# Peptides against a protein of PDB entry 6RGO, part 28

Target 1, 392 residues: chain A of PDB entry 6RGO
Amino acid sequence: MALKLLGFNQDATCFSVISSNKGVTIYNCDPFGKCFELEKSTSNDEELDFLVEMLFSTSLIAVVDKTIGASKRKKLKIVNTKRKATICELTFPHEIMDVIMNRKIICVVLKSDQIFVYDISCMKLLRTIDVRGEKLKSTSKFRNSEAVGDIGVRVSLSTDNNSILCYSSYSKSDKENAPLNDIVVFDALKCIQINVLPAVHQSNIVCIACSPDGMLMATASEKGTIIRVFKTIDTENDEPILVNEFRRGSRPSRISEMKFNHDNTLLACVGESDTIHIFALPVTTTEADANEDDTLQQSSHSLSSSINGLQYISKGLANRFGKIIVSKIPTQSQQRHVAYIKIPENAKYRIGFPKDTTNTIHICGEDGNYLVYSIPRNEVGPCTLVKSNTFD

## One batch from the design tools (peptide; aimed at target 1 I120)

Design b1_p29_2_s1 (made by RFdiffusion4, then SolubleMPNN; from b1_p29_2, 14 letters changed)
Fold by OpenDDE base, seed 1:
Structure b1_p29_2_s1 (fold): chain B 392 residues (1-392), chain A 29 residues (1-29)
Amino acid sequence: as target 1 above (392 residues)
Amino acid sequence: ETPVNNATEEQLKLYQEELKKALEELEKL
């Protein structure tokens, strides 16, 4: 049967799928099992397409019926899964492209490059963000979305109460074909822009991940070869702080999803490649604990080991990006591929990090596999399979 | 164009009550 993955919830306790025969199904991860099913409303042999965003493990979900020919692509439904009932419905002027939520807000991304930010508690509209801006309203014919089908505004939201929203924006170039290569960081609760990261890639950004606490953001372009990790709020001399640059591979491959673990020590990525990659982040010691006066006598042993670490500062990045203060990222940071998972070729997978086990990753595939892996901490290598389940 | 909320006042009240219960369930985990 054809499965389509919708993904994990915010804490990886549940995942959702579209089954061609059953409609939307939600599975619990532990204990593993089906916990909800949304029946197919139409007998038509049309390929089912849905957006489903879960409010963690609760009985509340946001649902958009994106099925071709459906007049419902502009409708967001809030469904109580225990009652199998729609309890709220919002109609938008344009097709819904994405829906993200946390405990405080729900964000709705439209095909018009608009982001609608709502207070989830009352469904009050807090902000409409127009990513095209006022100047482009006149000349932006809807990019005939048939030919450039997959380039749109990307969003990610912190899962905490700070509700940091990261979204891709058009560069300020006077060119009609400006890439979506800027990032805006937005406080979704206060409805204020807090940072702008200009030109973080040379091409359109196709994947964004915000950390659970909203302090970090990962980005990938259409090339999917380089992943960049930035601080979201902090700046150095009004310039964005690049924390890490990871190489996923030399071959171009689309990244479909990235996620941080709950303590910001790991970043995972998945996409069209046969490999899920897991990267180690530096532990950001908050400067608060630096006051322990541990008078460790620096025994002066001058290990003058000349680490002639190759200065492959790629000279090419310095000219066209504003001075991304590459704070002295130790030259060793590019190689922090820590772990990997091999997945079947052409199988789409989704990833999630559970809150309780920071060295565990949940994955699910359109092949009907739900897998739990242990991540090695002290060595570079494959993840170890801990649990396996199947779904239909 | 502004998005249209098709919810009745009763549906919005029910939504708020259901959301409140759901959030209270999440604070106990």
Scores: peptide ipSAE 0.327, ipTM 0.874, DockQ to the pose 0.869
OpenDDE base, seeds 2, 3, 4, 5: peptide ipSAE 0.280, 0.288, 0.309, 0.278; ipTM 0.856, 0.858, 0.866, 0.854

Design b1_p29_2_s2 (made by RFdiffusion4, then SolubleMPNN; from b1_p29_2, 14 letters changed)
Fold by OpenDDE base, seed 5:
Structure b1_p29_2_s2 (fold): chain B 392 residues (1-392), chain A 29 residues (1-29)
Amino acid sequence: as target 1 above (392 residues)
Amino acid sequence: EEPKNNASKEELEEYEKLLKEAQEELEKR
């Protein structure tokens, strides 16, 4: 049977899949098993496509039927899984591309490059963000998204109540084909723009991850060779703070998903490669408990590659060239993964970090494997398989 | 154009109730 992975929920307690025969199925991770099934309303011969966003492990899900030919690609349904009933239906002017939520906010991304921000408690519209702005309204060239792998606005939302929304935006270049290489940081509750990170990559951003607390953001471009981690809110001299720069690989490969763990100590990435990469983040020790004497010379050569600053090369002609983030980090001193998982070639995988076990990662594949791995702390190496289950 | 909510008043009241039940499920876990 063809499986299509939708992903894990916010705390990796559940994951969702599309089965061509059954429709949408939600699995619980522990104890492992089916917890919800939504039957398909379409013919057997149609390739099923859905967006499913879970409110953690609750009875509330957001569903969009994206099946080709379905009149439903503009409809967001809020479903109660216990009642198997639609409890709210919103109809948008354009096709829904993504849906993301936390305890407070639902964000709906449209093919029009609009983000609709809702208060989840009453489904009231708080804000419409137009990522194209005024200039691009005239270019009715909807990029025919069919041919070039769907380069749209990417979003990530903090899983906490602060509701920090990170989204990709068009660079200020007057070119009709401006890349989506800026990041906007937005307070989704207050509806205020907090920060703008200009030109964080040279090409379109295809993957964004916000940390659970909203304090960090990871970005990857179409090349998927370098991952950059920034502070979301804090700035130094009105410039974005680059916390980390990781090298996933030397070969271009699309990153489909990135996740922080719940304590911001790890960043995982997955995509078209045979390897899930896990990177260690520097723990910001708050200055307070530096008093205790313990001189344990653990010669852990922490590869504190001093990230010598991002230079914004502002080329001096004011109007045309946005600030470009140039990494000064030599390609040889770029941080590598601290841990990895080998996955089957051509199998799509999704990743999630459980809340209670910061050194554990959940993964699931379109091959029907749900796997739990332990992440090594003190050495660079493979993750250890702890638990395996299969699903159909 | 603003998105049209097709829910009746009764459906919205039921939504708010069911959402509250779902949020209370999150606080108990």
Scores: peptide ipSAE 0.252, ipTM 0.819, DockQ to the pose 0.797
OpenDDE base, seeds 1, 2, 3, 4: peptide ipSAE 0.126, 0.176, 0.132, 0.118; ipTM 0.753, 0.787, 0.690, 0.749; seed 1 fails the geometry check

Design b1_p29_2_s3 (made by RFdiffusion4, then SolubleMPNN; from b1_p29_2, 13 letters changed)
Fold by OpenDDE base, seed 4:
Structure b1_p29_2_s3 (fold): chain B 392 residues (1-392), chain A 29 residues (1-29)
Amino acid sequence: as target 1 above (392 residues)
Amino acid sequence: EKPVNNATEEELKEYQKLLKEAEEQLEKE
């Protein structure tokens, strides 16, 4: 059967899939099993497409029927999974591209490059962010929106109550085809722009991950060769703070998803490659007072590479051709993965980090595998398979 | 254009109940 992965929930306790024959199915991770099904409403052999966003392990889900030809691609449904009933329906002016939520906020991304921010407690619209409208105010040139390639606004939301929203925005370049290579950091509760990270890549941003606490953000471009990690809120001399630059590979490959673990010590990425990469983030050792005594020689080779803060000098040397040359971060600062998982070629996978086990990653594949891996902490190497289950 | 909320008063009461049940679950975890 053709499976399509929707992804994990915020804490990786559940994941959702589309089965061509069944419709939407939600699985619980532990104990492993089917916990919800939304049956296919039509007998047509149309390729099913859905968005499903879960509110953690609760019975509240947001659902969008994106099936081609369906008049429902503009409708967000809130569903009670225990009752199998739609309890709220929102109709948007344009097709819904993405839906993300936490305990406080629902964000709805439209094909119009609009982000609608809702208070979950009452489904009141707090803000409409018009990413195109912001561009049009900054650049006198109307983009003909007809280059509806795989290029759209990307979003990520912190899973905490601070509700830090990171989204891709168009650069302020006078070019008609300005890339989506800026990031805006937005307080979704207060509806205030906190920060703007200009030109974080040379091409469009295709993947964003916000940390659970909203303090870090990871970005990847269409090339998917370099992942950058920034502080979201903090700035140094009004400039963005680059915390890490990771090299996934030398060959271009699309990154489809990135996730931080719950303590911000790991960043995982998955995409079109045969490998899930896991990167270690430098633990900012808070200066724990080095009180004197106890002798235990555990040779924790803390790779305390004191990466002195590479000020990302956003001084885009405009070359003679008006290209913002993102200053080449010295290739010496590029870290590789600390751990990896091999996956089948051309299999789409999703990733999630469970809350209680910072050294564990959950993955699921369109091949019908749900897999739990242990992440090595003391060595660079493959992850160890701990648990496997199959689904259909 | 603004998004339209098509929820009935009964659906809104059911939504508020579901949210309360969800919040009470998320406070126990």
Scores: peptide ipSAE 0.384, ipTM 0.889, DockQ to the pose 0.838
OpenDDE base, seeds 1, 2, 3, 5: peptide ipSAE 0.362, 0.363, 0.354, 0.271; ipTM 0.884, 0.881, 0.879, 0.850

Design b1_p29_2_s4 (made by RFdiffusion4, then SolubleMPNN; from b1_p29_2, 14 letters changed)
Fold by OpenDDE base, seed 1:
Structure b1_p29_2_s4 (fold): chain B 392 residues (1-392), chain A 29 residues (1-29)
Amino acid sequence: as target 1 above (392 residues)
Amino acid sequence: EKPVNLASEEELEEYKKELEEARELLEKE
């Protein structure tokens, strides 16, 4: 059967898939099994397309049917999975491209490059973010529908209650074809912009991940060769703080998803390549613990390979036109993966990090495999398969 | 055009109740 992956929920306790025969199926990860099925509304053999966002392990899901007709693609349904009932319906002016949520916020991304931010508790609209801005509305030559490839506004939301929203924005260039290569950091609860990271890549950003606590973000461009990790809120001399620059590979390859683990020690990425890459993040020692006692001399020659993550203070070379270009970290400081998982060629996979085990990763494939891997802590190498299940 | 909520007031109150039940579950975990 053709499976299409929708992904894991926020804590990787569940994952969602589209089955051509059944519609949307949600699986529980542990114990492994089906927990919900949403039947397809039509008898047609049309390729099913859905957006599904689950609120953690709860009975609440947001659903968009993208299969049939322009009208359904504009409808967001909130469904109770226990009752199998729609409990709320929202209709948007444009096709829904993405839906993301946490315990406080729902964000709805439209094909119009608008982000609608809702208070989940009452479905009240808090903010409409227009990423194109007022000036670019006049040149509403809708890029011909054919050349609107997979380039749209990308979003990621912190899974915590702080509700830090990271989204891609158009660079301030007088060029009619400005790339989506800026990042805006937005407090979704207060409805304020808190940071702007200009030109974080040379090309359009196609993938963003926010850390669970909202303190870090990872970005990848359409080239997918370099992943950059930034602080979201903190700045040095009004400049963006680049924490890490990771090399996924030398060949261009699309990254479809990135995830942080729950303690911000790992970043995983998946896409069109035969490899899931896992990168180690430096533990940000908060300066506070530097003052405690001198005493225990124990000479354990732990080969702390000094991953001196050189804090490359991005000296913003203000080019003569006032564009802060994030200084290219020298290619020598580009960290490689710490761990990897090999996946079948042409199989789409999704990734999730469970909350309770920071060195475990959940993955699922359109091949019908749900796999749990252990991530090596101290060695560069393959992940170890711990558990495997199959689904249809 | 603005988004239109098609939920009735009753459906919105039921939604709020179910969301609160879902929050209480998330606080017990």
Scores: peptide ipSAE 0.233, ipTM 0.802, DockQ to the pose 0.861
OpenDDE base, seeds 2, 3, 4, 5: peptide ipSAE 0.137, 0.212, 0.223, 0.170; ipTM 0.754, 0.795, 0.790, 0.754; seed 4 fails the geometry check

## One batch from the design tools (peptide; aimed at target 1 C88 R103)

Design b1_p30_1 (made by RFdiffusion4)
Pose (drawn by RFdiffusion4):
Structure b1_p30_1 (pose): chain A 327 residues (1-135, 151-284, 335-392), chain P 30 residues (1-30)
Amino acid sequence: MALKLLGFNQDATCFSVISSNKGVTIYNCDPFGKCFELEKSTSNDEELDFLVEMLFSTSLIAVVDKTIGASKRKKLKIVNTKRKATICELTFPHEIMDVIMNRKIICVVLKSDQIFVYDISCMKLLRTIDVRGEKIGVRVSLSTDNNSILCYSSYSKSDKENAPLNDIVVFDALKCIQINVLPAVHQSNIVCIACSPDGMLMATASEKGTIIRVFKTIDTENDEPILVNEFRRGSRPSRISEMKFNHDNTLLACVGESDTIHIFALPVTQRHVAYIKIPENAKYRIGFPKDTTNTIHICGEDGNYLVYSIPRNEVGPCTLVKSNTFD
Amino acid sequence: DSEEPEIHFSKSEEEALEEIKELLEEAEEE
């Protein structure tokens, strides 16, 4: 089958790709290279490694499952790339759905909507967050820099009226203190959530409305959450998969089950800005590095890696600059 | 009631933590 299940780095340095053939490879951007290659851990053809989240450019990797079910739900391994050795092997009571890391805090998301927060220096569990214990699935996002700030979707106070709903809660994972609770920002479920690298901004995606809403995170007034801007959906409602914020928080990228990738600018310093054409029934992942604000890195399941430029003052499409092919 | 996760070390606890600290120092320098 195709080379599916792409994962994208925080710093846009490299990306994680599960080659359907054998193991998982991690490439670099500049210069492009085979950075790390995981050996054979397979027994059938269509069984897939699912979850890999990494540090910035380091040897520290978070790896989850290989087998379809033998050791998948309850595993987390911490591996050094230069020596291929497992260091700590944590076990969890449920199935892992997502893992997000940063320089200080490691988060592990379970299928039962439990979020485990660890101080990465000693792997002491800071707090267990019973989201489904209070009231598709939970979507979690996190800041990249220090003062790492956690964002998760929570259910509303209408559990009696109906089973599924989605509001937003802002949480400081550094001190384990809940900062702001946002109300029902959508009339539908929440599909994907993105938080700014500095932790000051947040994006929300609805399944039905397909309108991205941006709220201030922490400095927002206590009385009411402050809405920043909204973005035109286009000609057709489409499901969104992954969104990213620029380092200066002037740009927002959007990808999903659509023909095009949308680029939204920010009035921090309107409907549409830059659009990148994309093959229809193929899936891609997004990133952009810290070095420049004009370059957008693109990861594709078709086997191509592309680097596009952004037009600052023109509403035109992006210009392709550099490309390379996968394995 | 909720259950907590368990941690299994491949090496001694002190050596495993030292290796994690070294990797974090490298992550800070970069």
Fold by OpenDDE base, seed 1:
Structure b1_p30_1 (fold): chain B 392 residues (1-392), chain A 30 residues (1-30)
Amino acid sequence: as target 1 above (392 residues)
Amino acid sequence: DSEEPEIHFSKSEEEALEEIKELLEEAEEE
C-alpha cells in the first residue's frame, strides 16, 4: 500500500506514518523500529488521512482522523501510547488542518482560519486567534472549498518553553482576495502579539518554520523559489530584520516542510522537488565577545579591489499596495554553504534534525526509506548517507 | 464569543490531567 508520511517529532527521535496495515505507526529512529501502532477504527477502503503530533520521545500524542467521510475531522484526541488509551478528546467547530505542540502549548489550526492555543498541562484554552480578523467576517462567503487548493493559515511553534508561535495572516489590503503573506509572531504562553512582518512574500505563505529557540523564522511562498529567514522578536527601526534570503531554485516548486537544526546553524527544506536543500545560517555572534581589546595594528593595506557587487536590486514592480520590506541583507553573507540530498522524483519526504548531532539530518520517504545523512559544514556539496533503514 | 471547544475526558478531569502531567514530566527528563 502507499505509505503516507506524518513527519518527525520535535527532536527527530521518532517519525510517524500511515502504514500499509491501515493505521498510524510510529517508528523510533535509533535503535530503528516500530514503537507504537494505532489501528484504524473503520473497515472502509477509503484513503486514510491523519494528523499525528508526538511530544518528543514521550508517550503523549495528539491524533486527528482526517479520513474523507469521517465525522472525526473536527476531533483532536490526546493519546497515551503506553496505555493505548485516549486521555481526552476535543471537538472543534471546524475541520482541523494542523496540530503543533511543545512541552507547554498545543496549537490547533482550523479550516476557518482560527488557531486555538491550549495550555497542555491543564488542557485550558488560552487564546482563540481569528486570522481573518473582524473586517472579513462580513464577507462570510466561504470561498467554495473546491478550487482553492491547499492555501490556509500556516503555523510553526518553537520547541523550547518560550513557545513562540509564528503564523501566516492576511494582508491589510482591502482586496477581497488578500493573500496570506503577513507573518504574526505570538507569545503563546502570555497570549501577546510580539511582532508583525508585513508582506514577507508577494503570494500566500505555504510554509513556515520557527527555530527551536524561537529567535528565527523561515518562510516560503507558493512559488517556493525563495526562502526568507527573519528574526522573530528583534526589529531594526520598527522594521523586520531579514537575516537571510536563500534561493532553492529558479523553477517554481512547492515547499512542504522546513526545519532549523538545534543550534540555528542550518535550515533544511523539502517539497515537490527531487532535492532536499540545506542552507547554512550565519552564526549570530552575540556582541558580548567584542570586548577583547586585541589592538593588533595589522596595516590597512588598502586593496581597493572594486568588487562590483552587482546589487541585484530585484526591482520587483512595486505594484502600489504592498511594500515588500526588502531590508538590505548585508553583502557579507555571500558564501552560503549549501548541502543537498537527492530524493526520488515524486516521492514525498519529511525532514528532522536530531538534538545531539547538529551536522546530521534524518529524512523519511513515502517510498519506505528512513535515511540518516551527514551534512558537510565547510563545503558546498552532497550530504553523505550514514545509515539507512526501510519501513512498511 | 467563539465557543470553547467541548472537551471530553476518558476518566475524571483530575485523573486525566495527572496522566498528562506524568507524560509531560517524561519530556523534561530527556
Scores: peptide ipSAE 0.637, ipTM 0.942, DockQ to the pose 0.834
OpenDDE base, seeds 2, 3, 4, 5: peptide ipSAE 0.632, 0.634, 0.636, 0.637; ipTM 0.939, 0.940, 0.940, 0.943

Design b1_p30_1_s1 (made by RFdiffusion4, then SolubleMPNN; from b1_p30_1, 12 letters changed)
Fold by OpenDDE base, seed 4:
Structure b1_p30_1_s1 (fold): chain B 392 residues (1-392), chain A 30 residues (1-30)
Amino acid sequence: as target 1 above (392 residues)
Amino acid sequence: PLLLPEINWSLSEEEALKIIQELLKEAEEL
């Protein structure tokens, strides 16, 4: 059967799948099993396309039917799965591209490069962000929407109540075809811009992850060779703080999803490659009091890589050809994965980190596999398969 | 004019919001 993965919820307790024969199915991860189904409304052999976003393990879901007709692609249904009832339907002016939520906020991304921010508690619109309209205020011509293909605004939302929204924006370059290579950090509750990270990649950003607490963000471009991790709020001398630069690989490969674990110690990425990569983030040891005493010689090779603060000199040396040369971060600072999972090359996978087990990752594939892996703590190597289930 | 999204409630807005508040409370307890 053709499966299409929608992804995990915020805490990886559930995942959603489109089955060509059944419609949308939501699975619980532990105990593993089907917890909800949205039946296919049409008997036609049309390729099913849906967006489904869950509010954690609750009965609240947001659903967009993208299968049939331009009108349905503009409708967001808020559904109570336990009651099998629609609570409300929102109709947008343009096709819905993405929906993300937490306990406070729903963000709806449109094909028009607009982000609608809602207070979930009352379904009131707090803000419309016009990512294109911000570009009009710059001298730069609009990108013709026809040439954009798969390149749209990308978003990620913190899963906490602080509701930090990270989104890709168009660079202020005078080029007609300015890339979506800026990041805006937005407080979705207060409806204020907190930070702007200019030209974080040379090409369009295709993947963003916000940490659960909203303090970190990861970005990847169309090349998918380098992942950059930044602080979201904190700045040094009014410049963005680059925490890490990771090398996924030498060959271009699209990254489809990235996730932080719940304690910000790990970043996972998945995409078109045969490998899920897991990177360790340096734990900023808070200087907890170095009280004196106890002698225990445990040779924890603390990889205290003193990451001397690589000031990301975002001095875009506009050379004579108007190329924003992102200053080459010294290739010596590029870290590789600490762990990996091999996956089938032709199967799309999704990733999630469970809340209670920081060294565990959940993955699911369009091959019908739900897999739980243990991440190695003290060595660079493959993850260990702990649990496997199948779904159809 | 900013085309505001239209909202259609399947119940009264009050009953629908009550259901949302119940589900949000369940989410805060997780």
Scores: peptide ipSAE 0.571, ipTM 0.933, DockQ to the pose 0.876
OpenDDE base, seeds 1, 2, 3, 5: peptide ipSAE 0.570, 0.552, 0.567, 0.570; ipTM 0.934, 0.927, 0.933, 0.933

Design b1_p30_1_s2 (made by RFdiffusion4, then SolubleMPNN; from b1_p30_1, 12 letters changed)
Fold by OpenDDE base, seed 5:
Structure b1_p30_1_s2 (fold): chain B 392 residues (1-392), chain A 30 residues (1-30)
Amino acid sequence: as target 1 above (392 residues)
Amino acid sequence: SIELPTINWSLSEEEALKIIQELLKEAEEL
């Protein structure tokens, strides 16, 4: 049977899959088992396509049927899984491309490059963000909507109550084909733009991850060779703060998902390659614990020196469209993974970090494997398999 | 003009919102 992965919930306690014969199935991770099934409404051999966003391990889910017909692809159902009942249905003017949720906010991304921000508590629309409308004010020519293949607006939302929304935007370049290589940081509760990170990659951004607290974001382009980590809110001399630049690989490969762990110490990435990569982030020691004299000469010196090479070449005032070019860190100073997991090259995988175990990662594959790995702390190497389950 | 989405409630809006509030409370206790 063909499985299609939808992903883990916010805390990696559940994951969702599409089974060709059954429809949507939600699995609990511990104890492992089916917790919800949404039956296929039609007996047709059509390839099932759904969006499913969970509110943690609760009975609240958001569902979009993308399988058949323009009318269903525009409809978001809010469902109580315990009652097996629809609470409400939202109908949008355009096809739904993505849905993200936390305890406060639902964000709905349309094929029109519009983001609708809802207060979940009352299902009221707080804001509509028109990413194309901003581009059209800068560039008079519509991209014909038909030629926009897999390149759309990408979003990520903090899992905390601060509800920091990061989304990809079009660069202000007068080029008809301006890439989606800017990032906007938005307070989804207050409906205020906090920050804009211009030209964070040379090509379109295809993957964004926000940290659980909304203080960090990770970005990858369509090349997927370099991952950049930025601060979301803070700026240095009105320039974006690049915290890390990681090298996933030398060959281009699409990154499909990235996630931070709950304490912002790890970033994982997965995609079309045979390898899940896990990167260590610098621990921001709060100033308070500086008193204990333990002279562990950790080789910290080599990691800090690599960041200083990012000359944001603000080309001077003369051309009204100052392209901030994020300089590439030299390949020798780019950080590699600290840990990895080998996966089947032909299987799509999804990743999740559990809340209670910062050195554990959950993964699931379209091969029907749910796997729990331990991440090594003190060595660079493979993760250790701790638990395995199968699903159909 | 941005076309506004429509909402259809499967119950009364009041009963539907009560169910949402119960589920949000469950999410805050996790």
Scores: peptide ipSAE 0.604, ipTM 0.953, DockQ to the pose 0.895
OpenDDE base, seeds 1, 2, 3, 4: peptide ipSAE 0.588, 0.582, 0.586, 0.585; ipTM 0.951, 0.949, 0.950, 0.949

Design b1_p30_1_s3 (made by RFdiffusion4, then SolubleMPNN; from b1_p30_1, 16 letters changed)
Fold by OpenDDE base, seed 5:
Structure b1_p30_1_s3 (fold): chain B 392 residues (1-392), chain A 30 residues (1-30)
Amino acid sequence: as target 1 above (392 residues)
Amino acid sequence: SIELPKINWTGSKEENLKIIQELLKEAEKL
């Protein structure tokens, strides 16, 4: 059977898959097993496509039927899985590209580059963000959204109640083909833009991850060779703070997903490559615990290479050329993974970090494997397989 | 003008909002 992975929920307690014969299935991770099935509404041999976003391990899910030819691509269903009932259906003016949620907010991304922000508690629209609206003021030509392939607005939402929304935006370039290489940081509850990170990559951003607390964000471009980690809120001299720059590899490869662990100590990435990469983030020691004198000279090579290497090249014409983030870090001194998992090259995988075990990662594959790995703490190396399950 | 999304409730809006609020209270305990 062809499986298509939808991904893990916010705390990696569940994951969802599309089975060509069954429709949508949700699995519980521990104890491992099916917890919900959404039957295929059509007998047609059409390739099933769905968006499914879960509210943690609760019976609340958001579902979009994205199957080709379906008039349902504009419809978001809010479903109670325990009652097997639709609560409500939202109909949007354009095709739904993505849906993300936490305990407070649902964000709906449209093919029109619009983001609709809802208060989940009352299903009221709080804000509509028009990412094209700024571009259309600069570029009179509507890019027919059909000719721009898989390149759309990317979003990530903090899993906490602060509800920090990060989204890709069009760079302020007079070029008709401005890339989606800016990031906007948005307080989704207050409906306020709190930061803008201009030109964080040279090409379109294809993957964004927000930390659970919303304090960090990771970005990857179409090249997928470099991952950048920024502070979301803080700025130095009105410039974005680059915390980390990681090298995934030398060969271009699309990153499909990135996630932080729950304590912001690890960043994982997965995509079209045979390797899941796990990067260590510097632990921000709060100044308070500096007093305990314990001189254990463990030569932990502090990979605290201070990444002072961002140069904003403002090309000298003040108003028209957006600042470009250029890494000054030599390719040889870029941080690499601290841990890795080898996966089948032809299988798409998704990743999740469980809340209770910061050194554990959950992965699932379109090959029907659900795997739990332990992440090494003190050495650079492979992760250790702890648990394996299969699904169909 | 941005076309506003239409919402259709399956039965009583007030009953469905109570169901959402119950599920949100479950999510807050996780």
Scores: peptide ipSAE 0.670, ipTM 0.964, DockQ to the pose 0.860
OpenDDE base, seeds 1, 2, 3, 4: peptide ipSAE 0.667, 0.664, 0.661, 0.665; ipTM 0.963, 0.962, 0.962, 0.962

